# Peptides against a protein of PDB entry 4KTY: the designs that were tried, part 228

Target 1, 266 residues: chain A of PDB entry 4KTY
Amino acid sequence: YVLNDIGVIFYGEVNDIKTRSWSYGQFEDGILDTCLYVMDRAQMDLSGRGNPIKVSRVGSAMVNAKDDEGVLVGSWDNIYAYGVPPSAWTGSVDILLEYRSSENPVRYGQCWVFAGVFNTFLRCLGIPARIVTNYFSAHDNDANLQMDIFLEEDGNVNSKLTKDSVWNYHCWNEAWMTRPDLPVGFGGWQAVDSTPQENSDGMYRCGPASVQAIKHGHVCFQFDAPFVFAEVNSDLIYITAKKDGTHVVENVDATHIGKLIVTKQI

## One batch from the design tools (peptide; made by RFdiffusion4, then SolubleMPNN)

Design b2_p30_1_s2 (from b2_p30_1, 12 letters changed)
Fold by OpenDDE base, seed 5:
Structure b2_p30_1_s2 (fold): chain B 266 residues (1-266), chain A 30 residues (1-30)
Amino acid sequence: as target 1 above (266 residues)
Amino acid sequence: EYEELEYIDEEAVKPLREEILKKKKEELAK
């Protein structure tokens, strides 16, 4: 989880699982220096740089360009004219070195690119880390831990009212650390995510969220546990409009989200 | 080859899920 510089990232559909190789390159020349530079750009104090909780949280913010001119610009609209298409990247090294050289965000990334670069960042700094892929990953944008799907009278989705979305797959990272800020038993793997999805206390960042806390529904534990919980276990709430203009829950699907969550087998 | 991860203990999270759904229904009833 620290020494391996080549990995595999799972993607695609739950019924058609695909793999891509990713070179983390944490030992390549200039990569550690770039990771330190990232922390410098974040204005992280020296004392915090030894704390994996702070480092992983800062990393989740800085690997994306939002808010702080971080490493990667995300793009999901199939318009990549001003950079490199996300699918063209094969590893973290070129991205990180370009960032260090240009001192500007690198274009473009999607979830697996963010996860790949973030994995390099964590491993460079001695934090055991791995990439996780969640198939049917929910993106809750109103912090209610549900996927609200609004339906028209004919049963079709009302796209104007439906703001929540489901990714066919989403990648994030898990980082291994103790959590002295949490009750005993909630250390170990922590979910962290650098893909800019939602604002977390002023910045597009996510985690560290205790996987054990998520597993047992302790969503009050910092950081961003509600969001991660929703990604893996939110209900699909189908809502229809009544004749009087009010809304009612028509159906609930408790099994759609988080169908399969995988990581590379060691 | 992948390792499947179990992120959710279904029994452990049941109370939370029920609470969330209850709140949603109450919200929509207003």
Scores: peptide ipSAE 0.604, ipTM 0.941, DockQ to the pose 0.923
Fold by OpenDDE base, seed 2:
Structure b2_p30_1_s2 (fold): chain B 266 residues (1-266), chain A 30 residues (1-30)
Amino acid sequence: as target 1 above (266 residues)
Amino acid sequence: EYEELEYIDEEAVKPLREEILKKKKEELAK
């Protein structure tokens, strides 16, 4: 169990790594109650609240506001007129307490804010958790485990056809748990992500995905292993249109995604 | 200071990566 209530989140560029202090505040007054309230809002059955698999999956859904009026509204357009800029947050406490008080989603978050709040949620509920940062993190939009980059004849990216994207960095969480629903050996750290990226069985959520499963290419293991695999190891496939209207693979970059994955040193 | 995590066993995931690429090439050839 991680007892530290202050952490460090890594962000920025792979060649210019930056750090941000984050106060988790899992022991602060009202925070545990708020985490329980979050599960109540999710209408989570009491019998499931002791199962870290269910709890982490529910948490990944509820920390974001999509689908279920969860905790945080994401914004990436640099327009934060109706709330707090993501960079202004310094910890989870104010966000969670505001959510509990207002009973409305809090504006605004980006990946590190989602990860910070989610980390507090997990720790409050007795699940060991940490934040990880992936530099050159892929966002696969069509669930094909690859980054399809469409090129014009001049070699420039066709932004209209290219739906997949790469984050300079992305933060998510790892939660420690056993996985009796998976084969032996795939417990331990599980990737979970509350940043709303893709729909997973009807909701914007992600995980728990076994890190060991991802590491060894077992993407068939629940939950959302294909998406997490793509985030850390997808190929960039550059596709060019031919004159006859067909598309061909011009180039494949197998080393671009997941250049560096880090967490706070113990 | 950070700890670097090894998320991928390159040899272990090679078959999957090859399969993905193969499928893509086949798709584009249609």
Scores: peptide ipSAE 0.619, ipTM 0.943, DockQ to the pose 0.897
Fold by OpenDDE base, seed 4:
Structure b2_p30_1_s2 (fold): chain B 266 residues (1-266), chain A 30 residues (1-30)
Amino acid sequence: as target 1 above (266 residues)
Amino acid sequence: EYEELEYIDEEAVKPLREEILKKKKEELAK
């Protein structure tokens, strides 16, 4: 399974699931060298390169260009004049080889592109990895583990106050590893995400977050468990602004976020 | 073609969700 050179990424809507083929190319010429180069650019100590926790965390930072001139520049504005549209990519090889050759971030990626390249990176370095798609994925930007939706008195969304957002779908990666830094039982699949979404201790990175920890609400476990928890299980809290300046919870939707989370079947 | 993943144990996370909501209500009451 993890040795497959070609994968499938799920996207679209929860009621209209689509698939995209992606060539990981972890065994193609120059790809391993490029992955090593990525770690070099990250100035990663040699001693840490054998630690999947450190490698996956560094990878989550370096696959995106933010902070460190990493591999991919994200763009969601439908203006891709200075690069390749995200939808035009069919695999990781061209992206990684371009990065290695140019030594500059490659334009452009979105979540599935980030996930695809990150999957190659992980697999190339011997870390079992897969891509996961979450339908109705929350983006909590204030680290309160909920989606605060502010409403005007008329019921319309106050866009100025509502900072949190929901993706119709979002892709990230899971990496298989032991977690000696966590209590027993929280190894196995770890959520890692290279799509630049939130700052994590000074860098746009995410994970590794123990899937088992998230599953059981142990959001105190490093790394970025609160953020990943929010992605899959945030309550939508509808807050109404009153004329007197007070805010009241109008409604809570506990079923909207994380309606379906899928990966390629083995 | 896909495998569905269960990321959340609803019963296990219930206390956390309740705590989050409680905190929000307390915050808004200030």
Scores: peptide ipSAE 0.612, ipTM 0.942, DockQ to the pose 0.924
Fold by OpenDDE base, seed 3:
Structure b2_p30_1_s2 (fold): chain B 266 residues (1-266), chain A 30 residues (1-30)
Amino acid sequence: as target 1 above (266 residues)
Amino acid sequence: EYEELEYIDEEAVKPLREEILKKKKEELAK
């Protein structure tokens, strides 16, 4: 999880799983220096750079360009005229070296690009890390641990009222570390995500969230456990309007989100 | 080629899921 410099990222549909090769290149010339530069841009104190909790949280913020002119600009509109299409990247090295050289955010990334670059960052700094793909990944944007789907009388989705969304797949990272800031037993794999999705205490970042905490419903444990829990286990709550203007729960689907979560087999 | 990960213990999180749904129904009833 530290020494491998080539990996595989899973994507596509749950019933048509696809693979993409990705070169992490954490040992290539200039990559370590670039990772240190990223932490410099974040104005991270030297004392914090040895703490994987702080490093992974800063990394989740800095791999995306939001808030702090970090590494990658996200784009999902299929218009990539001012950069490189996300699908054209084959590894992290060119992205990181361009960032270091230009000192400006690199265009463009989507979830697997963010995850690939973040994986390089973590491994380069000696943090064991892997990429995880979640099929039917929820994006809860009101922090209520559920997907609220509002329906019209005809059964169609009311897009104006429905704020939450579902990705066919989403990639994030897991980083291995101890968690002395949590009770005993909640170290190990920590979910971290650099794809800009939600604001976390003032910045677009996510994690580290203890996978063990998520697994057992301890969503009160820092950081961003409610959001990660929602990504993998939100109920779809279908809500309809009554004639009097009030709303009622029409149906609940407890099986749709997080149908398959995978990582590269060792 | 892949390892499947189990992110959720269904029995362990059941009380939380029930609580969230209950709160939603109460909210909508107001």
Scores: peptide ipSAE 0.624, ipTM 0.945, DockQ to the pose 0.938; fails the geometry check

Design b2_p30_1_s3 (from b2_p30_1, 14 letters changed)
Fold by OpenDDE base, seed 2:
Structure b2_p30_1_s3 (fold): chain B 266 residues (1-266), chain A 30 residues (1-30)
Amino acid sequence: as target 1 above (266 residues)
Amino acid sequence: MYEELEYIDEEAVKPLREARLKAKEEELAK
């Protein structure tokens, strides 16, 4: 399963699920070399390159261009004149080879592109990996494990006060590894995400976060468990202003976020 | 075809959910 060089990525809406073919090309000429080059650009010590925890975390940082001139520049403004539209990519090979050749970040990517390239990176380096799609994926900006939605008197969202956001879908990766740095039972699938969303100890990166830890609410387990937990289990907290200028919780929706989480069936 | 993944044990995360809501309510009460 994890040796397949062609995959399927799920996207769209929860009620209108779509599929996109993606060629990982982990066995194509120059791809492994490029993955090693990525780790070189990250200035990763040789001693750490055999540790899937370190490798996946570095990959999470380096697949995006932020902080370290990594592989992909993200763009969500529908203006792609200076590169390739995210939807035009069909696989990882062209992206990685362009990065290796130009030694500059490649434009442009969105979540499925980041996930596709990251999946290739992980698999090339011997880490079993798959792509996961979360429908109604929360982006918690203030690390409080919830979505604070501020409402006007008319019930509409106050966009100025509301900083958190929800993606109709978001793709990230799961990497299979042992976690000797965590208590027994929290190895296996680890969530890792190269889409630049939130700063993690100085860099735009995410994971590895133990899926088992997330499942049981152990958000104190490294790395970035609170953020991943929020992506799949944030409550929507609807807040309204009182006459005195203070705010109160008007409603809580505990069913909206993480409505469906899927991966390719084996 | 897709495989649905279960990311959350509802009972296991209940204390955390209650705690974060309580914290927000206390914050806003100030």
Scores: peptide ipSAE 0.624, ipTM 0.945, DockQ to the pose 0.904
Fold by OpenDDE base, seed 3:
Structure b2_p30_1_s3 (fold): chain B 266 residues (1-266), chain A 30 residues (1-30)
Amino acid sequence: as target 1 above (266 residues)
Amino acid sequence: MYEELEYIDEEAVKPLREARLKAKEEELAK
């Protein structure tokens, strides 16, 4: 989880799983210096750079360009005229070296690119890390741990009222660390995500969230446990309007979100 | 060539799942 510099990222559809090779290159020339530069740009105190909790949280913020002119600019509109299409990247090295030389965010990334670069960042700094792919990944916008889907009378989705969304797949990272800030038993794998999705106490970042905490529904444990929990366990709540203008729950689907969660087999 | 991960203990999160649904129903009833 630290020494391997080539990996495989899973993507596509749950019924048509695809693989993408990714070169992490954490040992390549200039990469360590770039990771240190990233932390410099974040104005991270030297005393905190040895703490994987702080490092992973800063990394989740800095790998995306939002808020702090971090490494990667995300784009999902199929318009990549001012950079490199996300699918063209084959590894982290070119991205990180470009960031270091230009001192400007690199265009463009999507979830697997963010996860790939973040994985390099973590491994380069000695934090065991892996990439996880979640098929049918929920994006909860209102922090209620579920997907609220509003329906019209004809059964179609009311896009105006429906704010939550579902990714066909989404990639994030897990980092291995102790969590002395949490109760005993909640160390180990921690979910961290650099793809900009939701604001976390002032900036676009996510984690570290204890996987053990998520697994047992302890969403009160820092950081961002409610969001990660929602990504893998949101129920689809179908809501319909009544004639009097009020709304009622019509149906609940507990099987759709988090259909399959995978990582590279060791 | 993938390892499937189990992120959720269905039995452990059942109370939370029920609570969030109840909260939504109460919200919509207002």
Scores: peptide ipSAE 0.636, ipTM 0.948, DockQ to the pose 0.932
Fold by OpenDDE base, seed 5:
Structure b2_p30_1_s3 (fold): chain B 266 residues (1-266), chain A 30 residues (1-30)
Amino acid sequence: as target 1 above (266 residues)
Amino acid sequence: MYEELEYIDEEAVKPLREARLKAKEEELAK
């Protein structure tokens, strides 16, 4: 989880799983220096740079350009006129070196690009890391740990009222570390995500969230456990409007979200 | 060539799932 410089990222649909080769290049010239530069841009104290909890959290913020002029600008509208389409990237090296050279955010990324660059960042700094793909990944934007889907009378989705969304797939990272800030047993793999999805205490960042905590529903454990939990376990709550203007739960789907979660087999 | 990860212990998270659904139903009832 540290030595391999070439990886595989899973994407596509749950019933049509695809693989993408990704060159992490953590040992390439200038990459470690760039990772240190990223932490410098984050104004991270030297004392914190040896703490994987702080490093991974800062990394989750800095790999995306939001808030802090970090590494990658995300784009999901299929308009990439001012940069490189996300699908054109094949590894982290070109992205990181461009960032270091230009000192400006690199365009453009989507989840697997963010995850790829973040994986390089973590591995460069000695943190064991891997990429995880979640098929049918929920994006809860109102922090209620579920997907509220509002329906019209005809059964179609009311897009104005429905704010939550589901990705066909989403990639994030897991980083291996101890968690002395949590109870015993919640170290190990920690979910961290650099794709800008939600604001976490003032910045677009996510994690580290203990995978063990998520697994057992301990969403009160820092950081961002509720969001990660929702990504893998949100119920789809279908809500319809009554004649009196109120809303009622019509149906609940507890099997749609997080249908398959995978990582590269070692 | 992939390893499937089990992110959720269904029995362990059952209370949380029930609680969030109940909360939504109560919210909508108002």
Scores: peptide ipSAE 0.626, ipTM 0.945, DockQ to the pose 0.927
Fold by OpenDDE base, seed 4:
Structure b2_p30_1_s3 (fold): chain B 266 residues (1-266), chain A 30 residues (1-30)
Amino acid sequence: as target 1 above (266 residues)
Amino acid sequence: MYEELEYIDEEAVKPLREARLKAKEEELAK
């Protein structure tokens, strides 16, 4: 399972699930060296390189180019003139080798590209990892564990006030590790995400967040549990703006976010 | 081809859901 160098990434719509082949290439020449180079660029202390908690957190930061000249530059504007369109990538090897050779961030990636490269990174460093796809994935940017959708009195969305957004799908990674920094029972799969979405204590990174913690609503458990929890469990809170300037909760949809969460079957 | 993952225990997270909704309502009431 974790030794497969070719994987499948699920994407598309929840009612039209699509698959994309991805070559992880964790055993290809130069890839392990590149992963070590990534940690070098992160100036990661040698003592921490054997700790999957620290490694996965650093990886989540370094696979994206933000903050630290990491591996991939994200782009979602459908204009990829200065690099490779995200859809053109078929695996991690070319990306990682280009990064190692050029020593500059590689353009461009989106969530599945980030997840693919991150999966290679984790596996290269001996961390069991897989890619997870969440359909109707929430992006909570005000840390309230819900999607605040502001409506005008006519029912139209107020785009100025509505800052939160929902991805039709989003890919992240799960890494298998023990969590001695958490209570017993919260090891195992940890959600980590290298797609730059939110700032986490000064860097665009995410995780490791205990999947078991998320499952049971323990959002106080490090790292970034509130954000990951929101991705899969945010309620859509429809808030109507009244003419008098007041706001009222009009409706709550607890079924929209995290409609389907999948990974490759073993 | 895919394995569905159950990320949320609905009963376990119910208190959190209620709390965050209440917090929002209180916020908007100010």
Scores: peptide ipSAE 0.630, ipTM 0.946, DockQ to the pose 0.922

Design b2_p30_1_s4 (from b2_p30_1, 14 letters changed)
Fold by OpenDDE base, seed 5:
Structure b2_p30_1_s4 (fold): chain B 266 residues (1-266), chain A 30 residues (1-30)
Amino acid sequence: as target 1 above (266 residues)
Amino acid sequence: EYEELEYIDEEAVKPLREKILEEKKKELAK
């Protein structure tokens, strides 16, 4: 989880799982220096740089360009004219070195690119890390831990009212650390995510969220546990309009989200 | 080859899920 510089990222559909090779390159020349530079750009104090909780949280913010001119610009609209298409990247090294050289965000990334670069960042700094892929990953944008799907009278989705979305797959990272800020038993793997999805206390960042906390529904534990919980276990709430203009729950699907969550087998 | 991860203990999270759903129903009834 620290020494391996080549990995595999799972993507695609739950019924058609695909693999992508990714070179982390944490030992390549200039990569550690770039990781330190990232922390410098974040204005992280020296004392915090030894704390994996702070480092992983800062990393989740800085690997994306939002808010702070971080490493990667995300793009999901199939318009990549001003950079490199996300699918063209094969590893973290070129991205990180370009960032260090240009001192500007690198274009473009999607979830696996963010996860790949973030994995390099964590490993460079001595934090055991791995990439996780969640198939049917929910993106809750109103912090209610549900996927609200509004239906028209004909049963079709009302796209104007439906703001929540489901990714066919989403990648994030897990980082291994103790959590002295949490009750005993909630250390170990922590979910962290650098893909800019939602604002977390002023910045597009996510985690560290205790996987054990998520597993047992302790969503009150910092950081961003509700969001991660929703990604893996939110209900699909199908809502229809009544004749009087009010809304009612028509159906609930409790099994759609988080169908399969995988990581590379060691 | 992948390792499947179990992110959710279904029994452990059941009370939370029920609470969230109930709150949603109440919200929509307003």
Scores: peptide ipSAE 0.616, ipTM 0.942, DockQ to the pose 0.923
Fold by OpenDDE base, seed 2:
Structure b2_p30_1_s4 (fold): chain B 266 residues (1-266), chain A 30 residues (1-30)
Amino acid sequence: as target 1 above (266 residues)
Amino acid sequence: EYEELEYIDEEAVKPLREKILEEKKKELAK
């Protein structure tokens, strides 16, 4: 169990790594109650609240506001007129307490804010958790485990056809748990992500995905292993249109994604 | 200071990566 209530989140560029202090505040007054309230809002059955698999999956859905009026509204357009800029947050406590008080989603978050709040949620509920940062993190939009980059004849990216994207960095969480629903050996750290990226069985959520499963290419293991695999190891496939209207693979970059994955040193 | 995590066993995931790429090439050839 991680007892530290203050952490460090890594962000920025792979060649210019930056750090941000984050106060998790899992022991602060009202925070545990708020985490329980979050599960209540999710209408989570009481019998499931002791199962870290269910709890982490529900948490990944509820920390974002999509689908279920969860905790945080994401914004990436640099327009934060109706709330707090993501960079202004310094910890989870104010966000969670505001959510509990207002009973409305809090504006605004980006990946590190989602990860920070989610980390507090997990720790409050007795799940060991940490934040990880992936530099050059892929966002696969069509669930094909690859980054399809369409090129014009001049070699420039066709932004209209290219739906996949790469984050300079992305933060998510790892939660420690056993996985009796998976084969032996795939417990331990599980990737979970509350940043709303893709729909997973009807909701914007992600995980728990076994890190060991991802590491060894077992993407068939629940939950959302294909998406997490793509985030850390997808090929960049550069596609060019031919004169006949067909497409061909011009180039493949197998080393671009997941250049560096880090967490706070113990 | 950070700890670097090894998320991928390159040899273990090679068959999957090859499969994905091959499927893509087939798809585009249609």
Scores: peptide ipSAE 0.619, ipTM 0.943, DockQ to the pose 0.897
Fold by OpenDDE base, seed 4:
Structure b2_p30_1_s4 (fold): chain B 266 residues (1-266), chain A 30 residues (1-30)
Amino acid sequence: as target 1 above (266 residues)
Amino acid sequence: EYEELEYIDEEAVKPLREKILEEKKKELAK
């Protein structure tokens, strides 16, 4: 499974699931060298390169261009004049080789592109990895583990006050590793995400977050468990302003986020 | 073609969710 050179990424809507083929190319010429180069650019100590926790965390930072001139520049504005549209990519090889050759971030990526390249990076370095798609994925931007939806008096969303957002789908990666830094039982699949979403201790990175920890609400476990928890299980809290200037919870939707989370079947 | 993943144990996370909501309500009541 993890040795497959070609994968499938799920996207679209929860009621209209689509698939995209992606060539990981972890065994192609120059790809391993490029992955090593990525770690070099991150100034990663040699001693850490054998630690999947450190490698996956560095990878989550370096696959995106933010902070460190990493591999991919994200763009969601439908203006891709200075690069390749995210939908035009079919695999990781061209992206990674371009990065290695140019030594500059490659334009452009969105979540599945980030996930695809990150999957190659992980697999190339001997870390079992897969891509996961979450339908109705929350983006909590104030780290309160909920989606605060502010409503006007007419019931419409106040876009100025509502900072949180929901993706119709979002892709990230899971990496298999032991977690000696966590209590027993929280190894195995770890969520890692290279799509630049939130700052994590000074860099746009995410994970590794123990899937088992998230599953059981142990959001205190490093790294970025609160954020990943929010992605899959945030309550939508609808808040209305009152005449006295206070805000009141009008409604809570506990079923909207994380309706379906899928990966390629083995 | 896909495997569905269970990311959340609903019963296990219930106390956390309740806590979060209660904290929000307290915050908004200020």
Scores: peptide ipSAE 0.610, ipTM 0.941, DockQ to the pose 0.919
Fold by OpenDDE base, seed 3:
Structure b2_p30_1_s4 (fold): chain B 266 residues (1-266), chain A 30 residues (1-30)
Amino acid sequence: as target 1 above (266 residues)
Amino acid sequence: EYEELEYIDEEAVKPLREKILEEKKKELAK
């Protein structure tokens, strides 16, 4: 989880799983220096750079360009005229070296690009890390641990009222570390995500969230456990309007989100 | 080629899921 410099990222549909090769290149010339530069841009104190909790949280913020002119600009509109299409990247090295050279955010990334670059960052700094793909990944944007889907009378989705969304797949990272800031037993794999999705205490970042805490419903444990829990285990709550203007729960689907969560087999 | 990960213990999180759903129903009834 630290020494491998080539990996595989899973994507596509749950019934048509695809693979993409990705070169992490954490040992290539200039990559370590670039990772240190990223932490310098974040104005991270030297004392914090040895703490994987702080490093992974800063990394989740800095791999995306939001808030702090970090590494990658996200784009999902299929218009990539001012950069490189996300699908054209084959590894982290060119992205990180361009960032270091230009000192400006690199265009463009989507979830697997963010995860690939973040994986390089973590491994380069000696943090064991892997990429995880979640099929039918929820994006809860009101922090209520559920997907609220509002329906019209005809059964179609009311897009104006429905704020939450579902990705066919989403990639994030897991980083291995101890968690002395949590009770005993909640170390190990921590979910961290650099794809800009939601604001976490003032910045677009996510994690580290204890996978063990999430697994057992301890969503009160820092950081961003409610959001990650929602990504993998939100109920789809279908809500309809009554004639009097009030709303009622029409149906609940407890099986749709997080149908398959995978990582590269060792 | 892949390892499947189990992120959720269904029995362990059941009380939380039920609580969230009941709170939603109460909210909508207001």
Scores: peptide ipSAE 0.623, ipTM 0.944, DockQ to the pose 0.938

